# Designs tried in a protein design run: peptides against a protein of PDB entry 6TME. Part 126

Target 1, 324 residues: chain A of PDB entry 6TME
Amino acid sequence: NRLKRAYIALQAWKKAFYSDPFNTAANWVGPDVCSYKGVFCAPALDDPSVLVVAGIDLNHADIAGYLPPELGLLTDVALFHVNSNRFCGVIPKSLSKLTLMYEFDVSNNRFVGPFPTVALSWPSLKFLDIRYNDFEGKLPPEIFDKDLDAIFLNNNRFESTIPETIGKSTASVVTFAHNKFSGCIPKTIGQMKNLNEIVFIGNNLSGCLPNEIGSLNNVTVFDASSNGFVGSLPSTLSGLANVEQMDFSYNKFTGFVTDNICKLPKLSNFTFSYNFFNGEAQSCVPGSSQEKQFDDTSNCLQNRPNQKSAKECLPVVSRPVDCS
Target 2, 324 residues: chain A of PDB entry 6TME as posed
Amino acid sequence: NRLKRAYIALQAWKKAFYSDPFNTAANWVGPDVCSYKGVFCAPALDDPSVLVVAGIDLNHADIFGYLPPELGLLTDVALFHVNSNRFCGVIPKSLSKLTLMYEFDVSNNRFVGPFPTVALSWPSLKFLDIRYNDFEGKLPPEIFDKDLDAIFLNNNRFESTIPETIGKSTASVVTFAHNKFSGCIPKTIGQMKNLNEIVFIGNNLSGCLPNEIGSLNNVTVFDASSNGFVGSLPSTLSGLANVEQMDFSYNKFTGFVTDNICKLPKLSNFTFSYNFFNGEAQSCVPGSSQEKQFDDTSNCLQNRPNQKSAKECLPVVSRPVDCS

## One batch from the design tools (peptide; made by RFdiffusion4, then SolubleMPNN)

Design b2_p16_4_s3 (from b2_p16_4, 8 letters changed)
Fold by OpenDDE base, seed 5:
Structure b2_p16_4_s3 (fold): chain B 324 residues (1-324), chain A 16 residues (1-16)
Amino acid sequence: as target 1 above (324 residues)
Amino acid sequence: SAEERLQKILEELRAE
């Protein structure tokens, strides 16, 4: 039966624990898996008279171990939360059998290998959190074809370009931060109609920002700091009617920071420090507003404190990148 | 709680 399969899976997992500091699995004994700490049962969707393991929550258990293939026997699991542990290895492909997977959170572990493509096999997946691991390689374009609400990829070792399919994403939150993503931000980004927060911090992204960013009407957080972006800020950024937090710091931007950007109606924080901007509107000057916070540090601005030297600025400012 | 969240998830899955 289904609970017997769950028992086999959970016992295999317990055996795969190298360390269980809080003795989380101490009560994982016997066939009554529904009594196991961190295991949650519910009536099966296909047969309400049958009790099945529907959820796993081992968050913050500091467990060291790996995910054995027998976890694929947990075919009724819709919620799998094991963040803040010390699980290592790869995500088993046998998890493809978990066709009800809705929320998958393996964040803050020690997982390695390529993107867990098994996640692409889950038709009902809405929440994917694989941040703070050691996943590497390419991000599969298909991830953005899925009807996800949230995609957390930050703090890994991904090193591909950002797929053009990003525009198909219905996610409200997407994080790319602290990886090794390269190339340009795809122009299709403007098609992310449900996007609220997107974070590109600390990658190897380059090129000009696409004008289509200005189409992100619902975005409240846009952080592209610590990359290699060049050129001027797109004038279309004036269309970010709901942006509250915007960060372009630590790039190679040039040109003039305009009133249309700094006077965005919902803007609370705008950081454009550590670039090569050679001018800014009065509305962009730190201290010019009480409700907005600006940082123009370390640019090529005249009559402003803490700017780059002429020697540093001249080679870059004199050769502006044309993004048109 | 995780259990409460699971309940909501299962409700959503049933609605699909």
Scores: peptide ipSAE 0.722, ipTM 0.973, DockQ to the pose 0.965
Fold by OpenDDE base, seed 2:
Structure b2_p16_4_s3 (fold): chain B 324 residues (1-324), chain A 16 residues (1-16)
Amino acid sequence: as target 1 above (324 residues)
Amino acid sequence: SAEERLQKILEELRAE
């Protein structure tokens, strides 16, 4: 009996709660699991005459605890939303039995360990949110082989390089922000056909930006701020026909910020502050446009306010990195 | 709501 298995799982989970400040699980008593707060039942996909637990929503419950292996008994769950809690430990491998998993949101918790590879076992997964946790180690390349709509990885402890398989991703939104990723952005990034928003903020990425970024025709938000990127901005960035928000601030870029970039047709905000740019086109100057906002603060620009000193600029500007 | 979202998900899964 599927509901009996669900009862076992949910009672095991309740037992795994250390704290339930809002008494969310107070009514988790008895065999009628479909009446449990945050538990949603629906007719089974394989047999509409059978009622099963199909969804869990415990968002914002501030529950402290862990995910016990018995959760693997919830084999009919397609929606699992438990964000903004204080769950700790690792994601149980027993969740591989949840073959209908469609949306998995465990963001804003205290999860640790490597990337939860169990997520890769779910054939129908479309939404993965693991942001604001303490996941660590390498990002498995296989994550980008999944047909995901969104991938939220930001604010974790992921290390190593971004997999080259990123180009295979069909996600519209991908966040890498506030991790420990290193190395270069893969050239395969230009193959991301459905990408709308990508965020690299606050990592240890380095090297030159790949020219292939200019192939991201659908991107509206591109943020690579607070990294260690070097060299000039690729001229191919003029191909970003739909970019609205672009941020390259807090890097080590050099060279000239071109007119072709600053005149992008949909560009609303372009921040390239805190770099070592030694020139900019007139169209890039803050205040030059009413419909666009620019920030050129703390570069090596002449006749602009709030720039770096010659002493700071000279060693870097005189030794530009050749990205060719 | 979560319930409404779930219904949409289930509809999509049925269509697969």
Scores: peptide ipSAE 0.695, ipTM 0.971, DockQ to the pose 0.965
Fold by OpenDDE base, seed 3:
Structure b2_p16_4_s3 (fold): chain B 324 residues (1-324), chain A 16 residues (1-16)
Amino acid sequence: as target 1 above (324 residues)
Amino acid sequence: SAEERLQKILEELRAE
């Protein structure tokens, strides 16, 4: 009996709660699991005459506890949303039995350990949100082999380089922000055919931006701020026909910010402050457009306010990195 | 709602 298994799993989970401030699991009593708060039942996909637990939503419950291995008994769950709680520990490997997993959101918790590789075992997974946790180590390259619509990895402790397999991703939104990623952005990034938003904020990324970024025709948000990028902006950025929000601030970029970037047709906000740019086109000057907002603060620009001193600029500007 | 979203998910899974 599938509901009996679900009962065992849910009771084990209730037992694993250290704190339930809103008494969310107060009604988690008895065999009628479909009446449990945050538990959603539906007819089984393989047998419509059988009722199963198909979804869990405990978002914003502020529950402290852990995920026990008995959760692997919830084999019919397709939606698992437990964001904004205080769950700790690791994601159980037993969740590999949840072969219908479609949306997995454990964001805003206190999970630790390596990337939850059990997520890679779910063949139908479309949405993965593990942001705002304490996951650490390397990002497995296989994550980008999954047919995911969105990948949220930001605000964790991930290290090492971004996998070259990123180009295989079909995700529209990918966030790497506020981790410990290092190295260069892979050249394969240009192969992300469905990408709309990508965020690299606040990592240890370095090197030159790959020219292949210009192939991201559908990208609307590109944020690479607060890293260690060097060199000039690729001329191929003129290919970003749909970019609306672009941020390169707080890096070590040099060179000239050109018209072909600042005149991008859909560009709304372009922030390139806190770099070492030594020139900009007239179209890049803040206030030059009513439709576009620019920020050129703290560069090495002449005849512009709030720029770096010559003492700060000369050592960097005189030794530009050649990205060719 | 979560329930409405779940129904959409299940429809997608049935189509696979």
Scores: peptide ipSAE 0.687, ipTM 0.970, DockQ to the pose 0.969
Fold by OpenDDE base, seed 1:
Structure b2_p16_4_s3 (fold): chain B 324 residues (1-324), chain A 16 residues (1-16)
Amino acid sequence: as target 1 above (324 residues)
Amino acid sequence: SAEERLQKILEELRAE
């Protein structure tokens, strides 16, 4: 019986709770698991006459504990949302049995270990949120081979380079922010056909921005701030016809910020502060537009306020990186 | 709500 298996799983999970401040699992008693708080039942996809546990939502429960292997018995779960808790340990491999997994949100917890590769085993997964944890190591390239709509990886301990397979991703939103990613942004990034928002904030990325970024026609948010990027901004950025929010601040960019970038038709905010730009078009000057907001603070611009000193600028500006 | 979202998910899964 599927509900019996669910009962075993949920009771094992309750036993794995170290703290339940809101008494979320207080009613997790007895065989009627469909009445459990945060547990949602629905007719099984393979047999509508059978009721199964199809969803778990324990968001914002502040529960301390771990995920026991018995959770693998919840084979009918398609929605698993347990964000904003204090769950620790690793994601159990037994979750590979949850073949209907569609949305997996374990964000804002205390999970550790490598990337939860069990997520790669879910054929129907569309939403993956593992942000605000302590996952570490390399990001498996295979994550971008999956037909995901959203991938949230930010605020973890991921290292190494961003996989070149990123270009295969069908996700509309991808976040890499606040990890330890290094190396260059892959040129394949321009092949992300459904991308709307991508965030690289606060990593150790370096090198030149690939020209292929300009092929991201549907991007509305592009944030590469707080990295180690060098060189000039690609002229191909003029192709970002739908970009609204763009941030290149806190890098080591040089060169001239052009009209073609600052006059992008949907551009609302463009921040390129804390770099080594030595020139900007008039259209890039803060206050030049009522519809657009710019920040050119702490560059090497002439006749602009709040710029770096000549002493700071000369060593960098005099040795421009050629990205061509 | 989670329940409403689940319903949509299940509809999508049925369509696959």
Scores: peptide ipSAE 0.724, ipTM 0.973, DockQ to the pose 0.968

Design b2_p16_4_s4 (from b2_p16_4, 8 letters changed)
Fold by OpenDDE base, seed 3:
Structure b2_p16_4_s4 (fold): chain B 324 residues (1-324), chain A 16 residues (1-16)
Amino acid sequence: as target 1 above (324 residues)
Amino acid sequence: SPEERLQAILEELRAE
């Protein structure tokens, strides 16, 4: 009996709650699990005559607790949304039994430990949101082998480099922001054929931007701000025909910001402030366009306001990094 | 709603 197994799982979970300020689980009593608040039943995919627990949504419940291994008994769950709670501990490996998992959202919790590799075992997974937690360690390369629509990793404690397998990703949205990623952006990034939005904000990334970024024809948001990137902006960025929001601020870029970048047809906001650029095209000057917004603050530009001093600029500008 | 999203997901899974 699948509902009986679900009952065991849900009761174990209720027991694992330390605090339920909104009394979300108050009605989690008795065998009728389909009446439980936040529990959604549907006919089983393999047998429409059988009712199963197919979804869990406890978003914004502010529940404190952990995920017990008995949750692995919820074998029919395809939707698991528990964001904006105070769940702690690790994601149980027993969740590997949830082979129908399609959307997994545990964002804005207090989960710890390494990347939850159990997510890699779900063959039908399309949406993975683990942002705003305390996950740590290396990102497994296999994450990008998954046919995911979106990958949200931001605001965690992930370290090491971004895997070369990123080019295999079919995701439209990928966020790396506010982690501890280091190294260069892989050249394989240009192979992300479905990418619309990618965010690298606030990491320890470094090196030159790969020329292959220019192959991201569908990208609308590209944010690489608050890192340690060096060198000139790739000339191939002129290929970003659909980019609307672009941010390279708070890096160590040098060289000249060209017309080909600032005149991108869909560009709405381009922020390249807090770098060491020593020149910009007229089309890049803030106020030069009514349709585009630019920020060139705190660079090494001549005849522009709010620039770095010669003392700050000279050591960097005189030693430009050759990315060729 | 969660119910509507779940229904959409289940339809996609059936199509696989």
Scores: peptide ipSAE 0.694, ipTM 0.970, DockQ to the pose 0.973
Fold by OpenDDE base, seed 5:
Structure b2_p16_4_s4 (fold): chain B 324 residues (1-324), chain A 16 residues (1-16)
Amino acid sequence: as target 1 above (324 residues)
Amino acid sequence: SPEERLQAILEELRAE
């Protein structure tokens, strides 16, 4: 009996709650699990005559607790949304039994441990949100082999290079922000054919930006701010025909910010502040356009306000990194 | 709503 298994799972979960300030699980009593707050039933896909627990939504419940292994008994769950709680511990490997998992959102919790590789076992997964947790370690390359629409990894403790497999991703949105990723952005990034938004903010990424970024024709948001990138901006960035928001601030970029970049047709905001750029085209100057917003603060530009001192600039500008 | 989203998901899963 699937509902009986669900009952066992949900009661085990209730027992695993340390705090339920909104009494979300107050009605989690009795065998009628379909009446439980945040539990949603539907006809089973394999047998429409059977009612099963197909979804769980406990978003914003501020529940403190952990995910017990008994949750693996919820084999019919396709939607699992428990964001904005205080769940801790690890994601149980027993969730591998949830083969219908389509959307998995555990964001804004207190989960720890390595990347939840159990997510890789879900064949139908389309949405993965594990942001705002304390996941750590390496990002498995296999994550980008999955046909995901969105991958939210930001605000964790991931510490590794970005896998080369990123180019295989079909996701429209990928966030790496506020982790401890290191190394270079893989050249394969240009192969992300469906990418609309990618965010690298606040990592330990370094090296030159790959020229292949310019192949991201559908990207509307590209944020690589607060890293350790060096060299000049790739000339191929002129190919970002749809970019609207672009941020390279707080890096160690050098060279000249070209007219071809600043005149990108869809560009609305371009921030390249807090670098070591020693020149910019007139089209890049803040205030030069009514429809575009630029920030060139704290570079090595001549005749511009709020720039770095010669003392700060000279050591870096005089030794530009050749990315060719 | 969660119900609406779930329904959409289930429809997609059926189509696979």
Scores: peptide ipSAE 0.696, ipTM 0.970, DockQ to the pose 0.970
Fold by OpenDDE base, seed 4:
Structure b2_p16_4_s4 (fold): chain B 324 residues (1-324), chain A 16 residues (1-16)
Amino acid sequence: as target 1 above (324 residues)
Amino acid sequence: SPEERLQAILEELRAE
């Protein structure tokens, strides 16, 4: 009996709760699991006459505990939302049995360990949100081979380089922000055909920006701030026909910010502050446009306010990195 | 709501 298995799983999970401040699991008593708070039943896909647990939503419950292996008995779950809790430990490998998993949101918890590779085993997964945890180690390249719509990895402890397979991703939103990623952005990034938003904020990324970024025709948000990028901005950025929000602040960029970038047709906000740019087009000057907002603070620009001192600028500007 | 989202997901899964 599928509901009996669900009962075993849910009771094991309740036992794994250390704290339930809102008494969310107070009614988790008895065999009628479909009445449990945060548990949602639906007709099974393989047999509409059978009622199964198809969804779990415990968002914002502030529950402390861990995920026991018995959760693998919830084989009919397609929606698993447990964000904004205090769950700790690792994601159980037994969740590989949840072959209908479509949305997996464990964000804003205290999970640890390597990337939960069990997510790679879910053939129908479209939404993966593991942000605001303590996941560590390398990002498996296979994550971008999946037909995901959204991938949220930000605010973790991931290290190493961004996989070259990123170009294979069909995701519209990908976040890498606030990790420890290093190396260059792969040139394959330009092959992300469905990309709308990508965020690299606050990593240890370096090198030159790849020219292939200019091929991201559908991107509306591109944020590469707070990294170690060097060189000039690629001229191919003029190809970002739909970019609205662009941020390159807090890097080590040099050179001239061109008119072709600042006049992008959909550009609303462009922040290139806290770099070592030594020139900008008039169209890039803050206040030059009513429909666009620019920030050129703390660069090496002449005749602009709030710029770096000559002492700070000279060592970097005099030794520009050639990205050609 | 979670119920509405779940229903949408299940419809997508049926279409696969």
Scores: peptide ipSAE 0.723, ipTM 0.973, DockQ to the pose 0.974
Fold by OpenDDE base, seed 2:
Structure b2_p16_4_s4 (fold): chain B 324 residues (1-324), chain A 16 residues (1-16)
Amino acid sequence: as target 1 above (324 residues)
Amino acid sequence: SPEERLQAILEELRAE
């Protein structure tokens, strides 16, 4: 029966634990799996008279181990939360059998290998958190075809370009931060309809910012700091009617920071420090507003403190990148 | 709680 399969899976997993500092699995004994700590049973969707394992939550258990293939026997699991542990290895492909998977959180572990493509096989997946691991390689473009509410990819080893399919995403929050992504931000980014927060911090992204960023009407947080972006800020950024936090610091931007950007109606914090901007509107000057906070440190601005030397600025400012 | 979140998820799945 279904609970017997769950028992086999959970006992295999217990055997796969190298360390259980809090003795989380101490009571994982006997056939009554519904009494196991971190295991949650519910009536089956197809037969309410049958109890099944529907959720696993082992968050913050500091467990060291791996995910054995027998976890594929947990076919009724819709919630799988195992963040803040020390699980290693790869995500088993046998998890493809978990067709009810709705929330998958394996963040803050030691998982390795390529993107866990098994996540793409789950038709009902809404929440995917794989941040703070050691996943590597290319991001599958199909990830953005999923109807996900949130996509957390930050603090991994992903590389290559951001897929053009990003425009198909319906996620409200997407994080790319602290990976090894390269290339340009796709122009299709402007097609993201439900985007509220997007973070590109600390990658190897380059080129000009696409004008289409200005179409992100619902975005409240846009952080592109610590990359290799060049050129001027797109004038279309004036269309970010709901942006509250904007960060372009630690790039190679040039040109003039315009009044239209600094006067965005919901803007609270705008950081454009550590670039090569050679001018800014008065509305962009730190201290010019009580409601807005600006940082213009380490640019090529005249009559401002803490700017780059002429020697550093001249070779860059005199040869601006044309983004046209 | 995990239980509450699970219940919400199961309700959504039933609605599909």
Scores: peptide ipSAE 0.696, ipTM 0.971, DockQ to the pose 0.971

